# Peptides against a protein of PDB entry 5EIB, part 3

Target 1, 366 residues: chain A of PDB entry 5EIB
Amino acid sequence: VDLEPGTMDSVRSGPFGQIFRPDNFVFGQSGAGNNWAKGHYTEGAELVDSVLDVVRKESESCDCLQGFQLTHSLGGGTGSGMGTLLISKIREEYPDRIMNTFSVMPSPKVSDTVVEPYNATLSVHQLVENTDETYCIDNEALYDICFRTLKLTTPTYGDLNHLVSATMSGVTTCLRFPGQLNADLRKLAVNMVPFPRLHFFMPGFAPLTSRGSQQYRALTVPELTQQMFDSKNMMAACDPRHGRYLTVAAIFRGRMSMKEVDEQMLNVQNKNSSYFVEWIPNNVKTAVCDIPPRGLKMSATFIGNSTAIQELFKRISEQFTAMFRRKAFLHWYTGEGMDEMEFTEAESNMNDLVSEYQQYQDATAD
Target 2, 366 residues: chain A of PDB entry 5EIB as posed
Amino acid sequence: VDLEPGTMDSVRSGPFGQIFRPDNFVFGQSGAGNNWAKGHYTEGAELVDSVLDVVRKESESCDCLQGFQLTHSLGGGTGSGMGTLLISKIREEYPDRIMNTFSVMPSPKVSDTVVEPYNATLSVHQLVENTDETYSIDNEALYDICFRTLKLTTPTYGDLNHLVSATMSGVTTCLRFPGQLNADLRKLAVNMVPFPRLHFFMPGFAPLTSRGSQQYRALTVPELTQQMFDSKNMMAACDPRHGRYLTVAAIFRGRMSMKEVDEQMLNVQNKNSSYFVEWIPNNVKTAVCDIPPRGLKMSATFIGNSTAIQELFKRISEQFTAMFRRKAFLHWYTGEGMDEMEFTEAESNMNDLVSEYQQYQDATAD

## One batch from the design tools (peptide; made by RFdiffusion4, then SolubleMPNN)

Design b1_p8_2_s1 (from b1_p8_2, 4 letters changed)
Fold by OpenDDE base, seed 2:
Structure b1_p8_2_s1 (fold): chain B 366 residues (1-366), chain A 8 residues (1-8)
Amino acid sequence: as target 1 above (366 residues)
Amino acid sequence: TKAYPPAY
């Protein structure tokens, strides 16, 4: 789905364009112009029914519909505005199904779009209410991983998207291969989401190795485990050491000893015990799949529900507040029929979410 | 070949 035809043509002409049905390409002509209100109330609203017709058709063809997975950006107009409209409409029609998102957070290091903090704040407000699971994929963190860890001098969108695709493949492993922990979206939610609003995850992937170091690196369970829990390996721009893990899932892939995985996972928890809440027993889940990713002998994918995620929301809130206090660019949104009150409500709900994470960070077993 | 996760 896109409000611009050129994006859809790029997907069709791409190496995987043939895996999608031609009838499942739904697109507009005008684009959203990086405006959430165009995506949500005007251009996106004209297209949404055509998307819902496709969603219904594909849902009816499922033997067992678990839920939906949306991949979108929060900085643009289409992914943010139309994406959250679609989430709302799908939630209304399928209230008993899991809504899962891969939400790309904007960064001024990657994009020069000035209104991204508005689009992100308005989107987070919708995601808090209408999703069950949201993977926070932060362009800030992806850029830093590409530059610092992968030693890419000039990270491209292709380099960032490669990390995203690796992570998405990792977190969906248990859904795609039989006999795994968290084998469905609902089981994942039950294990990862202790409180309904606190459903924002920090993903991570290992191994991440620079081209020059690849030949010297051994792929071992201890090294994968150590890298996966490193703050520099988080794909959300948060330091887990500034918060506490509510829940963690680790997905190992490849031929390895389950005993060695369990030993290393226990060791990393014990070494980092101060960074876990003490009042959620058995809050770390581990899965092992014998099927490695293509071109790797083994990998590990991390999913963290941490109170440190508030650092990401605070960054967006600070950028939002700096513009909103001056009413900068607000006329582009109000001109599409949006009320200024919707900005204040979205800011308030995101600040409430930050306060909720802080409350659970400060909670003791006493 | 990219040295971060191969295109799979």
Scores: peptide ipSAE 0.036, ipTM 0.700, DockQ to the pose 0.019
Fold by OpenDDE base, seed 3:
Structure b1_p8_2_s1 (fold): chain B 366 residues (1-366), chain A 8 residues (1-8)
Amino acid sequence: as target 1 above (366 residues)
Amino acid sequence: TKAYPPAY
């Protein structure tokens, strides 16, 4: 789905364009112009019914519909505005189904789009209320991984998207291969989300290795485990050492010893015990899938529900507040029928979310 | 398409 035709043409002409049904390409002509309000209230609202018709049709074809997975950017107008409109409409029609998102967070290091803080804040407000699981894919963190870990001098969107695709493949492993932990979206939510609003995940993928270091890097369970829990490996721009893990899932792929995995996962928990809440028993879950990713002998994917994720929301909030206090660019949103109160409500809800994470960070077993 | 690993 897009509000511009050119994206659909790019997907259709791409290596995998033929896997999508032609009728499932739904697109507008005018675009969102990086404006959440165009995506949510005007251009996106004109297109949403045609998308919902496709969603209904595909849902009816399912033997057992678990839920929905949306991949979108929170910095743009289409992914943010229309994406959150779709989430809301799908939630309304399918209240008993899981809503899962891969939400790409904007970064000034990656994009020059000035209004990204507005689009992101307005989107987060919707995601708090209308999703069950949100993987926070932060362009800040992706850029830093590409630059610092992968030693890419000038990271491209192609480099960032490669990390995203690896992560998405990792976190969906249990859904695609039977007999795994978290074999359905609901079981994942039950294991990962102790409180309904605290459903924002910090993902990570291992191995991540620079070309120059590839020959020196051991692909072992200990090395994968160490890298997954390294703050520099998080695909959300927060330091897990500044918070506490509420829940963690680790998904190992490839032929490895389950015993070795369990030992390494226990060791990393013990080493990092101060970074876990003590009042959630058995809050680390591990899965092993014998089928490695293509071109790897083994990999590991990390999913963290950490109170440190508040750093991501604080960053967005600070950028939002800096613009909003001056009413900068606000007329582009109000001109699409938005009220200024919708901005203050979104800001408030995101600040409440930050406060909730802090509350549970500071909570004791007593 | 970039292949696994995300080694650059």
Scores: peptide ipSAE 0.055, ipTM 0.714, DockQ to the pose 0.020
Fold by OpenDDE base, seed 1:
Structure b1_p8_2_s1 (fold): chain B 366 residues (1-366), chain A 8 residues (1-8)
Amino acid sequence: as target 1 above (366 residues)
Amino acid sequence: TKAYPPAY
């Protein structure tokens, strides 16, 4: 789905374009112009029914519908505005199904789009209410990984999207291969989400290796375990040491000893025990799939529900407040039919989410 | 890409 035809044509002509049905390409002509309101109330609202017709058709063809997965950006107009409209409409029609998202967070290091903090704040407000699971993929963290870890001097969208694709492949492993932990979206939610609003995850992937060091790196279970818990490997720009893990899932892929995995996972929890909440017992889950990703002998994917995620929301909130207090660019949104109150409500709900994470961070076992 | 994970 897109409000521009050019992106859809690029997907259709791409190496995997043939895996999608031609009738499942739904697109507009005018785009959203990086405006959430165009995505949500005007251009996106004109297209949404055509998307819902395709969603219904594909849902009826499922033997057992678990839920929905949306991949979108929060900085643009289409992914943010139309994406959140679709989430709302799908949740209204399928209230008993899991809503999962891969949400790309904006960063000034990657994009010069000035209104990204508005689009992101308005989107987070919708995601808090209308999703069950949200993977926070932060363009700032992806840029820093590309620059610091991968030694790319000038990271591109291709380099960032490569990390996103590896992470998405990792977190969906248990859904694609039978007999794994969290083999369905509902089981994942039960294990990862202790409180309904606290459903924002910090993903991570290992191994991450620069081209110059590939020949010198061993791929071992201890090294994968150490790297996936390193703050520098988090794909959300948060330091887990500034918060506490509510829940963690680790997905190992490749031929390895389950005993060695369990030993290393126990060791990393014991070494980092101060960074876990004490009042959620058995809050770390581990899966091992014997099928490695293409081109690797083994990998590990990390999913963290941490109170440190508030650092990401604080960054967006600070950028939002700096513009909104001056009503900068607001006329582009109000001209599409939005009220100024919708901005204030979105800011308030995101600040409440930050306060909720802080409350559970400070909670002790009584 | 110039890094691991390798391109698919």
Scores: peptide ipSAE 0.055, ipTM 0.758, DockQ to the pose 0.020
Fold by OpenDDE base, seed 4:
Structure b1_p8_2_s1 (fold): chain B 366 residues (1-366), chain A 8 residues (1-8)
Amino acid sequence: as target 1 above (366 residues)
Amino acid sequence: TKAYPPAY
């Protein structure tokens, strides 16, 4: 789905374009112009019914519909505005199904789009209410990984999207291969989401290795385990040491010893025990899939529900507030039928979410 | 040598 035809043509002409049904390419002509309001109330609203018709048709063809997965950006207009409209409409029609998102958070290091903080804040407001699981894929973190860890001097969208793809492949491993922990979206939610609003995940992928260091790095279970818990390896620009893990899932892929995985996972928990909440028992889950990702002998994917995720929301909120106090660019949104009140409600809800994370961070065992 | 994760 897109509000621009050119993106769909790129997908269709791509190496995997033929795996998608032609009738499932739903697109507009005008685009959203990086405006959430165009995605949500105008251009996106004109297209949403055509998308819902496809969603219904595909849902009816499922033997067992678990839920939905949306991949979208929060900085743009289409992914943010139309994406959240779709989430809302799908949630209304399928209230008992899991809504899962891969939400790409904007960063001024990656994009010069000035209104991204508005689009992101308006989107987060919708995601808090209408998703069950949201993977926070932060362009800030992706850029930093590309630059610092991968030693890319000028990270591109291609480099960032490569990390996104690896992460998405990792977190969906249990859905794609039988006999794994969290083999369905609902089990993942039950294990990862202790409180309904606190469903924003910090993903990570290991190994991350620069081209120059590959010859010198062993792929071992201890190294994967150490790297996946490193703050520099998080796909969200948060330091887990500034918060507490509510829940963690680790998905190992490749032929490895289960015993070694369990030992290393226990060791990392014990070493980092101060960074876990003590009042959620057995809050770390581990899965091992014998099938490695393409081109690797082994990998590990991290999913963290951490109160440190508030750092990401604070960053967006600060950027939002700086523009909103000046009413900068608001006329582009109000001209599409939005009220200024919707901005204040979205800001308030995101600040409430930050406060909720802080409360659970400060909570002790009774 | 490809950076890890490898380019698929």
Scores: peptide ipSAE 0.039, ipTM 0.720, DockQ to the pose 0.018; fails the geometry check

Design b1_p8_2_s2 (from b1_p8_2, 4 letters changed)
Fold by OpenDDE base, seed 5:
Structure b1_p8_2_s2 (fold): chain B 366 residues (1-366), chain A 8 residues (1-8)
Amino acid sequence: as target 1 above (366 residues)
Amino acid sequence: TKKYPPAY
């Protein structure tokens, strides 16, 4: 789905374009112009019914519909505005189904789009209410990984999207291969989301290795485990040492010893015990899938529900507040039928979410 | 050389 035709043409002409049904390509002509309100109230609203018709048709064809997975950006107009409109409409029609998102957070290191803080804040407001689980894929973290870890001097969208795709492949492993931990979206939510609003995940993928170091790196369970818990490996720009893990899932892929995985996972928890909440028992879950990702012997994927995710929301909130106090560009949103109160409500709800994460960070076992 | 993660 897109409000521009060119993205659909790129997907269709790509190496995987034929895996999608032609009728499932729904697109507009005008685009959202990086405006959330165009995505949500005007251009996106004109297209949403045609998307819902496709969603219904595909849902009816499912033997067992678990839920929905949306991949979108929060900095743009289409992914943010129309994406959150779609989430709302799908939630209304399928209230008993899991809503999962891969939400790409904006960063000024990656994009010069000045209104991204508005689009992100307005989107987060919708995601808090209408999603069950959200993978926070932060362009700032992706850029930093590409630059610092992968030693890419000028990270491209192709480099960032490669990390996104690896992460998506990793976190969906248990859904695609039977007999694993979190084998369905609902079990994932039950294991990862102790409080309904606190459903924003810090993903990570290991191994991450620069091209120059690939030949010298051993792929071992200890190295995967260590890298997976490293703050520099988080795909959300948060330091997990500044917060506490509510829940963790680790998905190992490839032929490895389950005993060695369990030993390393216990060791990393014990070494990092101060960074876990003590009042959620058995809050670390581990899965091992014998099928490695393409081109690797083994990998590990991390999913963290950490109170440190508040650093990401604080960053967006600070950027939002700095613009909103000046009423900068508001006329672009209000001109599409949006009220200024929706900005204030979205800011408030995101600040409440930050406060909730802080409350649970500071909570002790009574 | 394949990027790690490997270039899709």
Scores: peptide ipSAE 0.020, ipTM 0.566, DockQ to the pose 0.019; fails the geometry check
Fold by OpenDDE base, seed 1:
Structure b1_p8_2_s2 (fold): chain B 366 residues (1-366), chain A 8 residues (1-8)
Amino acid sequence: as target 1 above (366 residues)
Amino acid sequence: TKKYPPAY
């Protein structure tokens, strides 16, 4: 789905364009112009029914529909505005199904789009209410991984999207291969989301290795485990040491000893015990899939529900407040039928979410 | 800019 035809043409002409049904390409002509309100109230609202017709058709063809997975950006107009409109409409029609998202957070290091803080804040407000689980894929963190860890002097969208694809492949492993922990979206939500609003995940992937060092790196279970819990490997720009893990899932892939995995996972929890909440028993889950990802002997994927995620929302909130106090660019949103009150409501709800994460960070068992 | 780098 897109509000621009050129994106769909790029997907169709791409190496995997033939895996999608031609009738499932739904697109507009005008685009959203990086405006959330165009995506949500005008251009996106004109297209949404055509998307819902395809969603209904594909849902009726499922033997057992678990839920929906949306991949979108929060800095743009289509992914943010139309993406959140679709989430709302799908949740209204399918209230008993899981809503999962891969939400790409904007960063000034990656994009010069000045209105990204508005689009992100308005999107987060919708995601808090209308999703059951959201993977926070932060362009800030992806850029820093590409630059610092992968030693890429000038990271590209291609380099960032490679990390996104590896992460998405990792977190969906249990859904794609039978006999795994969290084998359905509902079980994942039950294990990862202790409180309904606190459903924002910090993903991570290992191994991350620069091209120049790949030939010299041994892949071992201890090294994968150590890299997954390193703050520099988080794909959300937060330091887990500034918060506490509510829940964690680790997904190992490849031929390895389950005993060695369990030993290393126990060791890393014990070494980092101060960064876990003590009042959620058995809050770390581990899965091992014998099938490695393409091109690797083994990998590990991390999913963290951490109170440190508030650092990401604080960054967006600070950028939002700096613009909104000046009423900068508001006429572009109000001209599409949006009220100024919706900005204030979205800011308030995101600040409430930050306060909720802080409350559970400071909570003790006593 | 190459939108699709080769898989690492």
Scores: peptide ipSAE 0.007, ipTM 0.472, DockQ to the pose 0.021
Fold by OpenDDE base, seed 2:
Structure b1_p8_2_s2 (fold): chain B 366 residues (1-366), chain A 8 residues (1-8)
Amino acid sequence: as target 1 above (366 residues)
Amino acid sequence: TKKYPPAY
């Protein structure tokens, strides 16, 4: 789905364009112009029914529909505005199904779009209410991984998207291969989300190795485990050491000893015990799938529900507040039929979410 | 200069 036709032509001409049905390409002509209100109330609202017709058709063809998975950006107008409209409409029609998102967070280091803090804040408000699981992916964190860890001098969108695709493949492993922990979206939510509003995940992937070093690095369970818990390998721009893990899932792939995995996972928890909440028992889950990802002997994917994610929301809130106090560009949103009250409600809900994360960070076992 | 990562 896009509000611009050129994106669809790029997907169709791509190496995987033929895996999608032609009738499942739904697109507009005008685009959203990086305006959430155009995505949500005008251009996106004109297109949403055509998307819902496709969603219904594909849902009816499923033997067992678990839920929905959306990939979108929160800085643009289409991914943020139309994406959250689509989430709301799907939630209304399928209230008992899991809503899962891969949400790309905007960064002022990676984008020159001045209104991204508005689009992100308005989107986070919708995601808090209408999603069950949200993987937070920050373009700044991806860029830093490409530059510092992968030793890419000039990271491209191709390099960033490669990390995203590897992570998406990792977190969906248990859904795609039989006999795994978290074998469905609902079991993942039960294990990862102790409180309904606190459903924002920090993903990570291992191994992250530069092309020049791959030939010299042995892939071992201890190295994968250590790299997954390193703050430099997190795909969200927050430091886990500034918060506490509510829950963690680790998904190992390839032929390895389950005993060695369990020993290394216990060792990393014990070494990092101060960064876990003590009042959630058995809050670390481990899965092992014998099928490695393409081109690797073994990998591990990390999913963290950490109170440190509040750093990401605080950054967006600070940027939002600095613009909103000046009413900067606000007329572009109000001109599409939005009220200033919707901005204040979205800011309030995101600040409440930050306060909830802080409360659970400071909570002790009585 | 755009701060965006280069395209592919």
Scores: peptide ipSAE 0.005, ipTM 0.445, DockQ to the pose 0.021
Fold by OpenDDE base, seed 4:
Order: C-alpha cells, then sequence, then structure tokens
Structure b1_p8_2_s2 (fold): chain B 366 residues (1-366), chain A 8 residues (1-8)
C-alpha cells in the first residue's frame, strides 16, 4: 500500500515483485506530502476502504489468522497517517487478532523533514492504543550500526533497509519454522508484554560484521550472545544500561549446541542482572532454530522490552514540544481537518507512556 | 552533524 504509485512500480519491477498478487497493490496518486493528516484524514481516508477489502479477502483465505503485520515509517505521511488509520480500522474489525508493527522511528540526524516529530508523536499515540507488539526501528541507530559496526563510509537507505530486513527475518523465525518458542504472535505477546501499553520492543541482530573483518571472525555462540546484548547493536537509539529489561527474547538460528546457548544466555543475564527487573521471573526466553539465515552459518535475533525505550519517546517529545510551542507548521495539519487538541492529546499520551516506563524501572520486588 | 544517508 502507498499513496504514491512510484513505490508500487519499484516493488513490482523488483526481484521479488512477482511474489505479490497484482490485485493486492493498492495505491493513490497524490501522496501524503510528509503530512500525517493527509495520510489519516484525507488522501489516506479515500484509499482505506479499498485496502480493507483486500485485507478481508486475504484474511478469509487464511486457514488460521493469527493477526496482522504492518511495516511503516513514522516520519512520513503515508506510513504514519495512513498506516495508523489502517491499524485502527483493522483493530475495529478484528479486535481479537494480534496487531504487530515494524515502526521506523524518524531521526533529525538522518532526515531533513521538519515535521517528522509531529508525524511520529501522532503515530505513537495510535500505536499505544491499537497495537499489541511494536518493533521500534530507529533510523539513527541503523545509520550508526552501518557506519560504526559495518564500516560503511556512506550508508544508504538500502544499507539501513538491509538491517531492517535481517531483523524482520529474525523475529519472524519462530512463526515460519515449526517447534519453536513463541510459535505464534499471541504467545510472543504473552511472553514479551507484561503490561498492555508497554509493548514497544528494542530489536537487534547478530552477527553484524564489516566486510573487511568477516574473514577473520569466527562465528560462535558466545560472540553472538555478547553482540546482541551490546548497546551498540540495538536498532532503537536507547542504551539498555539506562533502564531495565522487563522481558527479553533471543532467537538463535543455525546448527549450534542448545546447552552452549543456555549457558551463554545465563551468563549474560547474570553479568547484566542489574539491568533486569527482579520482579518478573524467567523474563528471558530463548529459541533455537536449526535453519540458519541465507548466507550465514548462525545468527541471533534480540527482542528487548526495556524501560530504556523511554529515551526514544523523550527525544521525540522534546522535538515535538519545541515545534508545537511555536505552532510551527500546524496550519498544514489543521488545513486537512485536524484540531490542535489532537496534538496535545498525542503529546500527553506519549508523556504518560514515558512515566509508566519510569514507574516500572523504579519498582522493586517489595 | 546531520548525516542524511542517501537513497538507494
Amino acid sequence: as target 1 above (366 residues)
Amino acid sequence: TKKYPPAY
């Protein structure tokens, strides 16, 4: 789905364009112009019913519908505005299904789109209420991984999207291969989400190795385990050492010793015990899939529910507040039928979410 | 400094 036809043509002409049904390409002509309100109330609202018709048809064809997966950006107008409209409409029609998102968070270090803090804040307000699981993927973190870890001198959106694709492949491993922990979206939610609003995940993928160092690196379970818990490997721009893990899932792929995985996972928990909440027993879950990702002997994918995610929301809120106090660019949103109250409500709900994460960070077992 | 990774 897109409000621009050119994106659909790029997907259709791409190496995997043939895996999608032609009738499932739903697109507009005008785009959202990086405006959440165009995506949510105007251009996106005109297109949403045609998307829902496709969603219904595909849902009816499922032998067992678990839920929905959305991939979208929160800085743009289409992914943010229309994406959250679509989530709301799907949630209304399928209230008992899991809503899972891969939400790309904007960063002023990697984009010049001035209104991204508005689009992100308005989107997070919707995601808090209407999603069960949200993978927070920060373009800043992706860029820093590409530059610092992968040693890419000039990271591209292609390089960033490669990390996203590896992560998406990793977190969906248990859904695609039988006999794994978290074999369905609901079991993942039960294990990862102790409180309904606290469903924002810090993803990570290992191994991440520069091309020049690949020949010298032995892929081992200890190295995978150490890398996936490193703050520099987080695809959300938060330091886990500034918060506490509520829950963690680790998904190992490839032929490895389950005993060695369990030993390394225990060692990393014990070494980092101060960064876990003590009042959630058995809050680290590990899965091992014998099937490696293509081109690797082994990998690990990390999913963290950490109170450190509040750093991401604080950053967006600070940027939002700085613009909103000046009423900068608001006329572009109000001109599409939005009220200024919707901005204030979205800011308030994001600040409440930050306060909730802080409360659980400071909570003790007693 | 802002880095602004290029498109594809």
Scores: peptide ipSAE 0.000, ipTM 0.409, DockQ to the pose 0.021; fails the geometry check

